# Peptides against a protein of PDB entry 7MKK, part 96

Target 1, 71 residues: chain A of PDB entry 7MKK
Amino acid sequence: SMKEKVKAKLVEIRKFVPFIRRVRIDFQDTLSKVQGHRLDALVNLLDREDVSMSSLNKIEVIIDKLRTRFN

## One batch from the design tools (peptide; made by RFdiffusion4, then SolubleMPNN)

Design b2_p30_6_s1 (from b2_p30_6, 13 letters changed)
Fold by OpenDDE base, seed 3:
Order: sequence, then C-alpha cells, then structure tokens
Structure b2_p30_6_s1 (fold): chain B 71 residues (1-71), chain A 30 residues (1-30)
Amino acid sequence: as target 1 above (71 residues)
Amino acid sequence: SEEEDKELLELLDELFEEEEKALEEKKKKE
C-alpha cells in the first residue's frame, strides 16, 4: 500500500539524520541563520510519523544536495 | 557557492511550504 511505501521511505530517509546533524554542525559557520534553522527543522520533521511521500521525495533531493557539498 | 546555497534554501522553503499546506488541509478536513 501507499501507506507502507511511505513508512519504508521514511525509514530509509531517517538513516541520513546523523548526516544532516553533522552538516548542521560542520557548516555552522558558513550557513546563514535561516539555513541553520531550516536544517534543524528538517531533523525535527523526520522525527514525525506523518510525513507525506511528496515531502520525503523533496527531502531526498535536499539530502543529495547536501551530500554534494559535504564529502 | 552562493548559487548552491540559494538553491538549497529554495528547496527547503518549498518543503516547508508543502508541510504548511498539508497541515492546513488536515485542519480543514477536521
């Protein structure tokens, strides 16, 4: 079901939470206040169980962008 | 780069705009 797919996607995306936290810390001096706040909010969002597939897909793109900068 | 930072901000803004819209839709249905 779509619900099961969302849960599976959420589990996979949550594997990147430690990475996002590291980016937030390691890039803290180069991030604007708004960027830092958005990353914190992103981590908090991933603690929720009611994230949509659309949002999870966007988060995946964001993580990919972060991975290109954080190598 | 500045352009990459702008792109990242735009993506994050789009994400949270969507979340806000989803929250509003949930509230409307309740």
Scores: peptide ipSAE 0.312, ipTM 0.736, DockQ to the pose 0.817
Fold by OpenDDE base, seed 5:
Structure b2_p30_6_s1 (fold): chain B 71 residues (1-71), chain A 30 residues (1-30)
Amino acid sequence: as target 1 above (71 residues)
Amino acid sequence: SEEEDKELLELLDELFEEEEKALEEKKKKE
């Protein structure tokens, strides 16, 4: 079901939470205040169970871009 | 680069705009 797909996607995306936290800390001086705040909010968002597939797909793109720039 | 930072901010802003809209729609249905 779509619900099961969302749950599976959320589990996979949550694997990157430690990476996002590391980016936030290691590059705190490089990131703008807005970017830092958004990354904090992103981590908090991933603690929720009611995240849509659309949002999860966007988060995946964001993580990919973070990896390109910071890894 | 400035362009890369702008792109990242745009994606993050789009994400949280969607979440805000979804929350508003949920409140409308309740």
Scores: peptide ipSAE 0.312, ipTM 0.736, DockQ to the pose 0.778
Fold by OpenDDE base, seed 2:
Structure b2_p30_6_s1 (fold): chain B 71 residues (1-71), chain A 30 residues (1-30)
Amino acid sequence: as target 1 above (71 residues)
Amino acid sequence: SEEEDKELLELLDELFEEEEKALEEKKKKE
């Protein structure tokens, strides 16, 4: 079901939360205040259970951009 | 790069606009 797909994708995306936290901390002096705030908000968003598939797809793109830049 | 930073911020802004819209829609239905 769509609900099951969302849950599965959320689990996969949550695997990157430690990575996002590391980016936030390791590059704190490089990131702008806005970027830092948005990363914090992103981590908080991923703690929620009611994230849509559309949002999860966008988050995947965001994580890919972060990986390209900070990995 | 500056362009990459702008792209990332735009994606994040779009994400949170969607979340805000979804929250508003939820409140409207209550």
Scores: peptide ipSAE 0.316, ipTM 0.739, DockQ to the pose 0.809; fails the geometry check
Fold by OpenDDE base, seed 4:
Structure b2_p30_6_s1 (fold): chain B 71 residues (1-71), chain A 30 residues (1-30)
Amino acid sequence: as target 1 above (71 residues)
Amino acid sequence: SEEEDKELLELLDELFEEEEKALEEKKKKE
């Protein structure tokens, strides 16, 4: 079902939470306050269960951008 | 770069806008 697909995608995306936290800490001095706040909010969003597939796909793109810049 | 920073912020802003829209649509169906 679509619901099960969303749950599976969420599990996969959550694997990157430690990476996002590391970016937030390791590059804290180079990130603006706004960027830091948005990264914190992103981590908090991924702690929720009611995230849509559309949002999860967008989060995947964001993570890819973070990887390109910081890894 | 400044452009890369702007792009990242725009993507994050779009994400949270979508979440807000999804929440509004959910409330309309309740």
Scores: peptide ipSAE 0.310, ipTM 0.734, DockQ to the pose 0.898

Design b2_p30_6_s2 (from b2_p30_6, 14 letters changed)
Fold by OpenDDE base, seed 4:
Structure b2_p30_6_s2 (fold): chain B 71 residues (1-71), chain A 30 residues (1-30)
Amino acid sequence: as target 1 above (71 residues)
Amino acid sequence: SKEEEEELLKLLDELFEEEKEAREEEEKKK
């Protein structure tokens, strides 16, 4: 079901939460204030259970870009 | 690069606008 797909995607995306937290901390002084705030919000968003598939797909793209930039 | 930074910020902004709108619509329906 779509619900199951969303849950599975959320589980996979959540695997990157430690990475996002590390980026936020390690680059705290180099990130802009807005970037830092957005990363904090991104982590908080991933703690939710009601994230849509559309949002999860967008988050995946964001994580890929973060990986390219930060490791 | 500056372009990459701007693109990332744009994507993040779009993400949170979508989430905000979704929550506002949900609250409106209550």
Scores: peptide ipSAE 0.247, ipTM 0.685, DockQ to the pose 0.681
Fold by OpenDDE base, seed 3:
Structure b2_p30_6_s2 (fold): chain B 71 residues (1-71), chain A 30 residues (1-30)
Amino acid sequence: as target 1 above (71 residues)
Amino acid sequence: SKEEEEELLKLLDELFEEEKEAREEEEKKK
């Protein structure tokens, strides 16, 4: 079901929470205040159970962009 | 680059706009 797929995707995306936290700290001096706030909000969003598949797919793209900067 | 940072900001803004819209739609269906 879609619900099961969302749950599975959320589990996979949550594996990147430590990475997002590291990006937030390591790039704090180069990130705008808005970007820093949005990254904090992103981590908080991933603590929720009601994230949509559309949002999870967009988060995956964001994580890919962050990985490009981090590595 | 500045362009990459602006793109990242745009993606983050779009994410939270989508989340807001999704919740508003769910509230309207209740």
Scores: peptide ipSAE 0.249, ipTM 0.687, DockQ to the pose 0.851
Fold by OpenDDE base, seed 2:
Structure b2_p30_6_s2 (fold): chain B 71 residues (1-71), chain A 30 residues (1-30)
Amino acid sequence: as target 1 above (71 residues)
Amino acid sequence: SKEEEEELLKLLDELFEEEKEAREEEEKKK
């Protein structure tokens, strides 16, 4: 079902939460205030259960860009 | 780069606007 697909995608995306937290901490001094706030908000969003598939797909793109920038 | 930073911020802003709209629509239907 679509609900099961969303849950599976959320589990996959949540695997990157530790990475996002590390980026937030390791590059805290180089991140702008808005970037830091957005990363915190992104982590908080991923703690929710009511995230849409569309949003999860966008988050995946964001994570890929973070990985490119921060290794 | 600055361009990459702006692109990332744009994507994040679009994401959070989408989430905000989704929640607002849900609340209107209650």
Scores: peptide ipSAE 0.249, ipTM 0.688, DockQ to the pose 0.794
Fold by OpenDDE base, seed 1:
Structure b2_p30_6_s2 (fold): chain B 71 residues (1-71), chain A 30 residues (1-30)
Amino acid sequence: as target 1 above (71 residues)
Amino acid sequence: SKEEEEELLKLLDELFEEEKEAREEEEKKK
């Protein structure tokens, strides 16, 4: 079902939470305040259970861009 | 680059606007 697909996608995306936290810490001095705030909010969003598939797909794109820049 | 930074911020902003709208719709339907 779509609900199961969303749950599976959320589990996969959550695997990157430690990476996002690490980016936030390791690059804290180079990140703007806005970027830092958005990364914190992104981590908080991924703690929720009601994230849509569209949002999860966008988060995946964001993570890929973070990986390109910071990993 | 500055351009890459602005692109990332734009994507993050779009994400959080969508999440806000989704929650507002959920609360409206409750």
Scores: peptide ipSAE 0.248, ipTM 0.686, DockQ to the pose 0.832

Design b2_p30_6_s3 (from b2_p30_6, 14 letters changed)
Fold by OpenDDE base, seed 3:
Structure b2_p30_6_s3 (fold): chain B 71 residues (1-71), chain A 30 residues (1-30)
Amino acid sequence: as target 1 above (71 residues)
Amino acid sequence: SEEEEEELLKLLDELFEEEKEDLEKKKKLE
């Protein structure tokens, strides 16, 4: 079902939460306050159970861009 | 809300705009 697919996608995306937290801390001095706050909000968003598939796909693109820049 | 979530996701894409500008500047100098 679509609900099961969303749950599976959320599990996969949550694997990157430690990476996002590391980016937030390691680059704290180079990020603006608003950029840092947005990364914190991204982590908090991934703690929720009601994230849509559309949002998860957008988050995946954002994480990919973060990996390109900071990995 | 879902609307606030969409706004957050849009704003997170702006993290990479400076890199695009730098790339365009480099192309203009070549």
Scores: peptide ipSAE 0.259, ipTM 0.710, DockQ to the pose 0.079
Fold by OpenDDE base, seed 5:
Structure b2_p30_6_s3 (fold): chain B 71 residues (1-71), chain A 30 residues (1-30)
Amino acid sequence: as target 1 above (71 residues)
Amino acid sequence: SEEEEEELLKLLDELFEEEKEDLEKKKKLE
C-alpha cells in the first residue's frame, strides 16, 4: 500500500539523521545561523510520521547534496 | 503544515546556492 511505501521510505531517510546532525556540528563555524537552523528543522521534520512521499523524495535529494559537499 | 514543509524544503536547497555561484565563476575563468 501507499502507506507502507511511505513508512519504508521514512525509515530509509531517517538513517541519515546522525549524518545531518554531524554536518550541523562539524561545520557549524562555516554555516550561517540560518543554514544551521534549517538543518535543525530538517532533523525535526524527520521526527514526523505524516511526511508525504513527495517530501521524502525531496529530502533525499537534499541529503545527497549534503553528502556531496560535506562527506 | 504541508505549506510550511514545502517552504522549508525550498530553503534547504538554498544551502547550496553559494556553491553553485562559486562553480559558475570558476567555469567562466577557465
Scores: peptide ipSAE 0.258, ipTM 0.709, DockQ to the pose 0.080
Fold by OpenDDE base, seed 1:
Structure b2_p30_6_s3 (fold): chain B 71 residues (1-71), chain A 30 residues (1-30)
Amino acid sequence: as target 1 above (71 residues)
Amino acid sequence: SEEEEEELLKLLDELFEEEKEDLEKKKKLE
């Protein structure tokens, strides 16, 4: 079902939460305050269970860009 | 809200609109 697909996608995306947290900490001195806040918000968003597939797909793109820049 | 979430995602995507030259300079400082 679509609901199960969303759950599976969320599990896959959550695998990157430790990476996002690491970026937030390791590059705290080079990130602006607003950038840091947005990364925190991203982590908080991924703690939710009501994220849509559309949002998860967008988050995946963001994480890929984050990986390109920081790792 | 869904609207707030969408705005956040848009703002996060904008983090990567910097030119490649600026990105490379930043990496040297990190």
Scores: peptide ipSAE 0.251, ipTM 0.707, DockQ to the pose 0.082
Fold by OpenDDE base, seed 4:
Formats: sequence, C-alpha cells, structure tokens
Structure b2_p30_6_s3 (fold): chain B 71 residues (1-71), chain A 30 residues (1-30)
Amino acid sequence: as target 1 above (71 residues)
Amino acid sequence: SEEEEEELLKLLDELFEEEKEDLEKKKKLE
C-alpha cells in the first residue's frame, strides 16, 4: 500500500538523521545561522510521522546535496 | 502546515546557493 511505502521510505531517510546532526555540529562555525536553522528544521521534519512521499523525495534530494558537500 | 513544510523544503533546497555563488566568484578570479 501507499501507506506502507511511505513508512518504508521514511525509515530509509531517517537513517541519515545522524549524518545531518553531524553536519550541523561539525560545520556549525562555517554554516550561516539560517543554514543551521534549516538543518535543525529538517531533522525536526523527519521526526514527524505524517510526511508525504512527495516531501520525502524532496528531502532525499536535499540529503544528496548534503552528502556531496559534507561526505 | 503543509504550506509551511513546502516553504521549508524550498529553503532547504537552496541551502548551498551561497556556496555556489562563492565558488563561481572564485573561478572568475582564477
């Protein structure tokens, strides 16, 4: 079902939460305040259970950008 | 709200625009 697909995608995306937190901390002095806030908001968003598949796909692209820059 | 979430996602997608601009400026100086 679509619901199960969303849950599975959310689980996969959440695997990157520790990475996002590390980026936020390790580069805190190089990130702008707004960039730091956006990363915090991203983590908070991933703590939700009602994230749509569309949003999760967009988040995946964002994480890929983070990985390209920081990993 | 969903609208706030979409705005956040848009802003996150632009997270590295400043860095791209800086890199472009650096390339022009080289």
Scores: peptide ipSAE 0.266, ipTM 0.716, DockQ to the pose 0.079

Design b2_p30_6_s4 (from b2_p30_6, 14 letters changed)
Fold by OpenDDE base, seed 4:
Structure b2_p30_6_s4 (fold): chain B 71 residues (1-71), chain A 30 residues (1-30)
Amino acid sequence: as target 1 above (71 residues)
Amino acid sequence: DEEEERELLELLDELFEEEKKALEEKKKKE
């Protein structure tokens, strides 16, 4: 079902939460307050259970951008 | 809120575009 697909995608995307948290900590002194807040918000968004497939796809693109910049 | 979530995702995406632009501007000045 679509619900099962969303749940599976959310599980896959949540695997990057530790990475996002590491970026937030490791670059805390170089990130602007806005950038730090955006990363915190990204983690908080991934903690939600009601995230849509469209949002998860956008988050995946954001994570890919993070990976490109921060390894 | 779904609208707040959309705005957040847009702001998160803008973060990387702003940084890319800043890097391009830096390279242009060098």
Scores: peptide ipSAE 0.118, ipTM 0.550, DockQ to the pose 0.081; fails the geometry check
Fold by OpenDDE base, seed 1:
Structure b2_p30_6_s4 (fold): chain B 71 residues (1-71), chain A 30 residues (1-30)
Amino acid sequence: as target 1 above (71 residues)
Amino acid sequence: DEEEERELLELLDELFEEEKKALEEKKKKE
């Protein structure tokens, strides 16, 4: 079902939460307050259970951009 | 890259605005 697909995608995206937290910490002194707040908000968003597939796909693009820059 | 930075920030802003709207619509239906 679509609900099962969303749940599976959320599990896969959540695997990157430790990476996002690490970026937030490792680059804390170089990140602007706005950038830091956005990363915190991204982690908080992924803690929710009601995230849509559309949002998860957008988050995946964001994570890929973060990986390109910070990994 | 400054352009890549801008694109990331814009994408984050768009995403969080959509999630805010989705939460507001959920609350209206309850």
Scores: peptide ipSAE 0.131, ipTM 0.564, DockQ to the pose 0.662
Fold by OpenDDE base, seed 3:
Structure b2_p30_6_s4 (fold): chain B 71 residues (1-71), chain A 30 residues (1-30)
Amino acid sequence: as target 1 above (71 residues)
Amino acid sequence: DEEEERELLELLDELFEEEKKALEEKKKKE
């Protein structure tokens, strides 16, 4: 079902939460307050159970950009 | 909730595009 696909995608994306948290900490001194707040908000968003498939796909693109820049 | 989530994701995406452009402009001036 679509619900099962969303759940599976959420589990995959949540594997990057430790990475996002590390980026937030490691670059805390170089990130603007706005950039830091947006990363915190991204982590908090991934803790929710009601994230849509469209949002998860956008989050995946953001994580890929983070990986390209910080890894 | 869903609208605020969308705005957050759009703002995150815009941030990374702006930073990429700024890096490319710096590299072009060197």
Scores: peptide ipSAE 0.133, ipTM 0.565, DockQ to the pose 0.080; fails the geometry check
Fold by OpenDDE base, seed 5:
Structure b2_p30_6_s4 (fold): chain B 71 residues (1-71), chain A 30 residues (1-30)
Amino acid sequence: as target 1 above (71 residues)
Amino acid sequence: DEEEERELLELLDELFEEEKKALEEKKKKE
């Protein structure tokens, strides 16, 4: 079902939460207040259970940009 | 809130585009 696909995608995306937290800590001194706040907000967004498939796909693109820049 | 979620995703996307542009401008000035 669509609901099962959303749950599977959410589980996949949540695997990157430790990576996002590491980026936030490792670059804390170089990030602006707004950049740091946006990363914290991204982690908080991934704690929600009602995230849509469209949002999860956008978050995946954001994570790929993070990996390209900070990996 | 779905609206707050959309705004957050847009702001995150803008952050990476702004940083990419700043890096390109730095390379052009070198």
Scores: peptide ipSAE 0.124, ipTM 0.555, DockQ to the pose 0.081

Design b2_p30_7_s1 (from b2_p30_7, 14 letters changed)
Fold by OpenDDE base, seed 2:
Structure b2_p30_7_s1 (fold): chain B 71 residues (1-71), chain A 30 residues (1-30)
Amino acid sequence: as target 1 above (71 residues)
Amino acid sequence: SEDEELNKLLDELFEEEKKALEEKKKKELE
């Protein structure tokens, strides 16, 4: 079902939470305050159970951008 | 710039979630 697919995608995306936290901390002095707050909000969003597939796909793109720049 | 692109993607994400939450609340009141 679509609900099961969303849950599976959420589990996969959550694997990157430690990476996002590391970016937030390791590059805190180079990130703008706005970017720092957005990364915090991103982590908080991934703690929720009601994230849509559309949002999860966007988060995947965001993580790829973070990996390109910070890893 | 790369920073502008990242910020744009994040803004789009949070706007989508905001709209989704608003829609959910609306349906719960109907």
Scores: peptide ipSAE 0.458, ipTM 0.824, DockQ to the pose 0.782
Fold by OpenDDE base, seed 5:
Structure b2_p30_7_s1 (fold): chain B 71 residues (1-71), chain A 30 residues (1-30)
Amino acid sequence: as target 1 above (71 residues)
Amino acid sequence: SEDEELNKLLDELFEEEKKALEEKKKKELE
């Protein structure tokens, strides 16, 4: 079901939470205040169970951008 | 720029979540 697919996607995306936290901390001095706040909010969003597939797909793209720049 | 692109994606994400929350509240009142 779509619900099961969303749950599976959420589990996979959550594997990147430690990476997002590391980016937030390691590059804190180079990130703008807005970007830092957005990364904190992103981590908080991933703690929720009611995240849509659309949002999860966007988060995947965001993580790819972060990996390109900060990994 | 890369920063502008990243900021745009993050803004779009949180705007979608904001809209989803608003729609949920609306449906609960109907």
Scores: peptide ipSAE 0.457, ipTM 0.823, DockQ to the pose 0.730
Fold by OpenDDE base, seed 3:
Structure b2_p30_7_s1 (fold): chain B 71 residues (1-71), chain A 30 residues (1-30)
Amino acid sequence: as target 1 above (71 residues)
Amino acid sequence: SEDEELNKLLDELFEEEKKALEEKKKKELE
């Protein structure tokens, strides 16, 4: 079902939460305040259970961009 | 730039979530 697909995608995306937290902390002096707040909000969003597939797909792209830039 | 692209993606994400919440609230008030 679509619900099961969303849950599975959420589990996979949540594996990157530690990475996002590390980027937020390790590069805090490089990131703008706005970017820092956005990353905090991103982590908080991933703590929720009601994230849509559309949002999860966007988050996946964001994580890919973060990985490219911050290793 | 990479910063601009990242910021755009983040803005699009949170705007989508904001709109979803607003639409939910609107329907609840109808």
Scores: peptide ipSAE 0.455, ipTM 0.822, DockQ to the pose 0.650; fails the geometry check
Fold by OpenDDE base, seed 1:
Structure b2_p30_7_s1 (fold): chain B 71 residues (1-71), chain A 30 residues (1-30)
Amino acid sequence: as target 1 above (71 residues)
Amino acid sequence: SEDEELNKLLDELFEEEKKALEEKKKKELE
């Protein structure tokens, strides 16, 4: 079901939370204050259980951009 | 720039979530 797919996607995306936290800390001096705040908000969003598939797909793109720049 | 692109994506994400939450609340009130 779509619900199951969303849940599975959320689990996969959550695997990158430690990476996002590391970026936030390791590159804190490089990131603007706004960017830092947005990354914190992103981590907080991923703690929720009611994130849509559309949002999860956008988060995946964001993570890919972060990986390209900071990994 | 890469920073502008990242910021744009983040803004789009949070705007989408905001709209989704608003729609959910609207439906709960109906």
Scores: peptide ipSAE 0.457, ipTM 0.822, DockQ to the pose 0.770

Design b2_p30_7_s2 (from b2_p30_7, 14 letters changed)
Fold by OpenDDE base, seed 5:
Structure b2_p30_7_s2 (fold): chain B 71 residues (1-71), chain A 30 residues (1-30)
Amino acid sequence: as target 1 above (71 residues)
Amino acid sequence: SDLEELNELLDELFKEEEEARKKKEEEKLK
């Protein structure tokens, strides 16, 4: 079901939370305050259970871009 | 730049989440 797919996707995306936290901390001095706040909000969003598949797909793209930029 | 594109994607994400929250609130009050 779509519900099961969303749950599975959320589990996979949550594996990147430590990476996002590391980016936020390691590059805190190079990121703008707004960028830092957005990353904090992104981590907080992933603590929720009511994230849509659309949002999860966008988050995946964001993580890919973070990986490209910050290794 | 790559960082500007990242910012745009983050803005789109949180805009979508806010709209989804508003929609749910409206449907609950209906």
Scores: peptide ipSAE 0.312, ipTM 0.745, DockQ to the pose 0.778
Fold by OpenDDE base, seed 1:
Structure b2_p30_7_s2 (fold): chain B 71 residues (1-71), chain A 30 residues (1-30)
Amino acid sequence: as target 1 above (71 residues)
Amino acid sequence: SDLEELNELLDELFKEEEEARKKKEEEKLK
């Protein structure tokens, strides 16, 4: 079902939460306050269970963008 | 820049989430 697909996608995306937290810390001095706050909010969003597939797909793109900066 | 694109994606994400929450709240109050 679509609900099962959303849950599976959420589990996969949550695997990147430690990565997002690490980016937030390692680039804290180069990120604006707004950017830092947005990354914190992103982590908090992934802690929720009611995230849509559309949002999860956008988050995946965001993670890919972060991976271009984080080695 | 890559950071500008990231910011735009984050803005779009949180706008969508806020709209989804508002819609869900409206449906609960209906």
Scores: peptide ipSAE 0.310, ipTM 0.744, DockQ to the pose 0.719
Fold by OpenDDE base, seed 4:
Structure b2_p30_7_s2 (fold): chain B 71 residues (1-71), chain A 30 residues (1-30)
Amino acid sequence: as target 1 above (71 residues)
Amino acid sequence: SDLEELNELLDELFKEEEEARKKKEEEKLK
């Protein structure tokens, strides 16, 4: 079901939360305040259970961009 | 740049989430 797909995707994306947190902290001095805030908000969003598939897909792209930039 | 693209993606994400929250809030208020 779509619900199951969303849950599965959320579980997979949440595996990157520690990475996002590390990026936020390790690069705090190089990130703009806005970027830092966005990363904090991104982590907070991933703590929610009502994240849409659309949002999860966007987050996946964002994580890929973060990995390219910071790892 | 990659950073600009990242920022745009983040902006789009949070705009979408905010709109979704507003819609849910509106549904609760009606």
Scores: peptide ipSAE 0.310, ipTM 0.743, DockQ to the pose 0.664
Fold by OpenDDE base, seed 2:
Structure b2_p30_7_s2 (fold): chain B 71 residues (1-71), chain A 30 residues (1-30)
Amino acid sequence: as target 1 above (71 residues)
Amino acid sequence: SDLEELNELLDELFKEEEEARKKKEEEKLK
């Protein structure tokens, strides 16, 4: 079902939460306050269970951009 | 820049989440 697909996608995306936290901490002094707050908000969003597939797909793109920039 | 693009994507994400929340709240009132 679509609900099961969303849950599976959320589990896969959550695997990157430690990476996002690491980026936030390692680059805290180089990131703007706004960028830091956005990363914190992104982690908080991924703690929720009511995230849409559309949002999860966008988050995946965001994570790919972070990986490209920060390895 | 790549960081500017990232910021735009984050803005779009949080806008969508806020709109989705508002829509759910409106549906509960019907």
Scores: peptide ipSAE 0.312, ipTM 0.745, DockQ to the pose 0.756

Design b2_p30_7_s3 (from b2_p30_7, 13 letters changed)
Fold by OpenDDE base, seed 3:
Structure b2_p30_7_s3 (fold): chain B 71 residues (1-71), chain A 30 residues (1-30)
Amino acid sequence: as target 1 above (71 residues)
Amino acid sequence: DEDEELLKLLDELFEEEKEDLEKKEKEKLE
Protein backbone atom coordinates (compact mmCIF):
# COMPACT_ATOMS: atom_id res chain seq x y z
CA SER B 1 0.00 0.00 0.00
CA MET B 2 0.98 3.68 -0.25
CA LYS B 3 1.09 3.78 3.57
CA GLU B 4 3.57 0.89 3.62
CA LYS B 5 5.71 2.63 0.97
CA VAL B 6 5.75 5.84 3.00
CA LYS B 7 6.75 3.90 6.12
CA ALA B 8 9.56 2.12 4.27
CA LYS B 9 10.82 5.41 2.76
CA LEU B 10 10.72 7.09 6.17
CA VAL B 11 12.83 4.27 7.64
CA GLU B 12 15.40 4.70 4.85
CA ILE B 13 15.52 8.50 5.15
CA ARG B 14 15.87 8.31 8.95
CA LYS B 15 19.18 6.51 8.42
CA PHE B 16 20.56 9.93 7.41
CA VAL B 17 19.50 11.73 10.61
CA PRO B 18 22.95 11.21 12.22
CA PHE B 19 24.53 12.64 9.06
CA ILE B 20 22.26 15.71 9.10
CA ARG B 21 23.08 16.25 12.78
CA ARG B 22 26.80 16.02 12.01
CA VAL B 23 26.48 18.53 9.15
CA ARG B 24 24.62 20.90 11.46
CA ILE B 25 27.37 20.70 14.09
CA ASP B 26 30.51 20.42 11.93
CA PHE B 27 29.51 23.30 9.63
CA GLN B 28 27.74 25.49 12.18
CA ASP B 29 30.15 28.36 11.50
CA THR B 30 29.71 28.05 7.72
CA LEU B 31 25.93 27.69 7.62
CA SER B 32 23.73 30.75 7.85
CA LYS B 33 21.47 31.04 10.89
CA VAL B 34 18.50 30.32 8.61
CA GLN B 35 20.14 27.20 7.14
CA GLY B 36 21.07 25.96 10.60
CA HIS B 37 17.53 26.47 11.82
CA ARG B 38 16.13 24.68 8.76
CA LEU B 39 18.45 21.71 9.35
CA ASP B 40 17.29 21.51 12.96
CA ALA B 41 13.71 21.61 11.73
CA LEU B 42 14.50 18.91 9.15
CA VAL B 43 15.76 16.57 11.88
CA ASN B 44 12.64 17.29 13.93
CA LEU B 45 10.42 16.65 10.90
CA LEU B 46 11.99 13.20 10.47
CA ASP B 47 10.97 12.31 14.03
CA ARG B 48 7.32 12.55 12.93
CA GLU B 49 5.27 9.60 11.66
CA ASP B 50 2.98 11.67 9.40
CA VAL B 51 5.49 12.83 6.76
CA SER B 52 4.12 12.62 3.21
CA MET B 53 5.79 10.76 0.34
CA SER B 54 6.19 14.11 -1.45
CA SER B 55 8.04 15.54 1.53
CA LEU B 56 10.18 12.40 1.87
CA ASN B 57 11.19 12.68 -1.79
CA LYS B 58 12.16 16.33 -1.29
CA ILE B 59 14.11 15.38 1.84
CA GLU B 60 15.99 12.79 -0.23
CA VAL B 61 17.01 15.52 -2.70
CA ILE B 62 18.11 17.74 0.19
CA ILE B 63 20.18 14.92 1.70
CA ASP B 64 21.79 14.38 -1.71
CA LYS B 65 22.70 18.08 -1.88
CA LEU B 66 24.12 17.92 1.66
CA ARG B 67 26.17 14.83 0.77
CA THR B 68 27.54 16.58 -2.33
CA ARG B 69 28.58 19.68 -0.36
CA PHE B 70 29.80 18.13 2.88
CA ASN B 71 31.23 14.80 1.66
CA ASP A 1 24.97 29.86 -5.42
CA GLU A 2 24.98 26.46 -3.67
CA ASP A 3 23.96 27.92 -0.30
CA GLU A 4 21.01 29.71 -1.85
CA GLU A 5 19.96 26.54 -3.69
CA LEU A 6 20.07 24.48 -0.50
CA LEU A 7 18.12 27.14 1.38
CA LYS A 8 15.54 27.25 -1.41
CA LEU A 9 15.04 23.47 -1.27
CA LEU A 10 14.64 23.59 2.51
CA ASP A 11 12.19 26.48 2.23
CA GLU A 12 10.20 24.62 -0.44
CA LEU A 13 10.04 21.57 1.83
CA PHE A 14 8.67 23.54 4.75
CA GLU A 15 6.26 25.48 2.57
CA GLU A 16 4.87 22.14 1.36
CA GLU A 17 4.53 20.95 4.96
CA LYS A 18 2.68 24.18 5.76
CA GLU A 19 0.34 23.69 2.80
CA ASP A 20 -0.29 20.07 3.86
CA LEU A 21 -1.15 21.24 7.38
CA GLU A 22 -3.46 23.94 6.03
CA LYS A 23 -5.16 21.37 3.79
CA LYS A 24 -5.65 18.98 6.72
CA GLU A 25 -7.08 21.77 8.86
CA LYS A 26 -9.43 22.81 6.05
CA GLU A 27 -10.62 19.23 5.56
CA LYS A 28 -11.16 18.89 9.32
CA LEU A 29 -13.35 22.01 9.35
CA GLU A 30 -15.50 20.77 6.44
Scores: peptide ipSAE 0.280, ipTM 0.715, DockQ to the pose 0.764
Fold by OpenDDE base, seed 5:
Structure b2_p30_7_s3 (fold): chain B 71 residues (1-71), chain A 30 residues (1-30)
Amino acid sequence: as target 1 above (71 residues)
Amino acid sequence: DEDEELLKLLDELFEEEKEDLEKKEKEKLE
């Protein structure tokens, strides 16, 4: 079902929460204040169970960009 | 600029989440 797909995607994306937290801390001086606040909000968003598939796909793109830049 | 692009994507994400929440709230009131 679509609900099962969303749950599976959320589980996969949540694996990157430690990475996002690390980027936020290790590159705090490189990130703008607004980027830092958005990353904090991103981590908080991933604690929710009702995130849409479209949002999860966008988050995946964001994570890929973070990986390219900071890893 | 990579910083601006990242910020844009994050902003787009949170606007989408806001719209989704507003939609869900409206549906619950109907």
Scores: peptide ipSAE 0.282, ipTM 0.718, DockQ to the pose 0.841
Fold by OpenDDE base, seed 1:
Structure b2_p30_7_s3 (fold): chain B 71 residues (1-71), chain A 30 residues (1-30)
Amino acid sequence: as target 1 above (71 residues)
Amino acid sequence: DEDEELLKLLDELFEEEKEDLEKKEKEKLE
């Protein structure tokens, strides 16, 4: 079902939470205040269970950009 | 630049989440 697909996608995206937290810490001095705040909010968003598939797809793109830049 | 693009994507994400929350709250009240 679509609900099962969303849940599976959320599980896969959550695997990157430690990476996002690490980016936030390791690059804290190079990140703007706005970037730092948005990364904190992104982690908090991924703690929710009601995230849409569209949002999860956008988050995946964001994570890929973070990986290219910070990994 | 890459920083501006990242911020734009994050802003778009959180706007979408706000709209989704507003929709869910409206549906809950009906």
Scores: peptide ipSAE 0.282, ipTM 0.717, DockQ to the pose 0.810
Fold by OpenDDE base, seed 2:
Structure b2_p30_7_s3 (fold): chain B 71 residues (1-71), chain A 30 residues (1-30)
Amino acid sequence: as target 1 above (71 residues)
Amino acid sequence: DEDEELLKLLDELFEEEKEDLEKKEKEKLE
């Protein structure tokens, strides 16, 4: 079902939460205040159970951008 | 630049989440 697909995608994306947290900490002094706040908000969003598939796909793109920049 | 692009993507994400929440709230009242 669509609900099952969303849950599976959420589990997949949540695997990157430790990475996002590491980026936030390791680059704390180089990130702008806005960037830091947005990363914190992104982690908090991923703690929710009601994230849409569209949002999860956008988050995946964001994570790919972070991986490219922060290794 | 890359920083501006990242911030734009994050802002678009949170705008979408806001719209989704507003839609869900409206549907609960119908």
Scores: peptide ipSAE 0.279, ipTM 0.715, DockQ to the pose 0.831

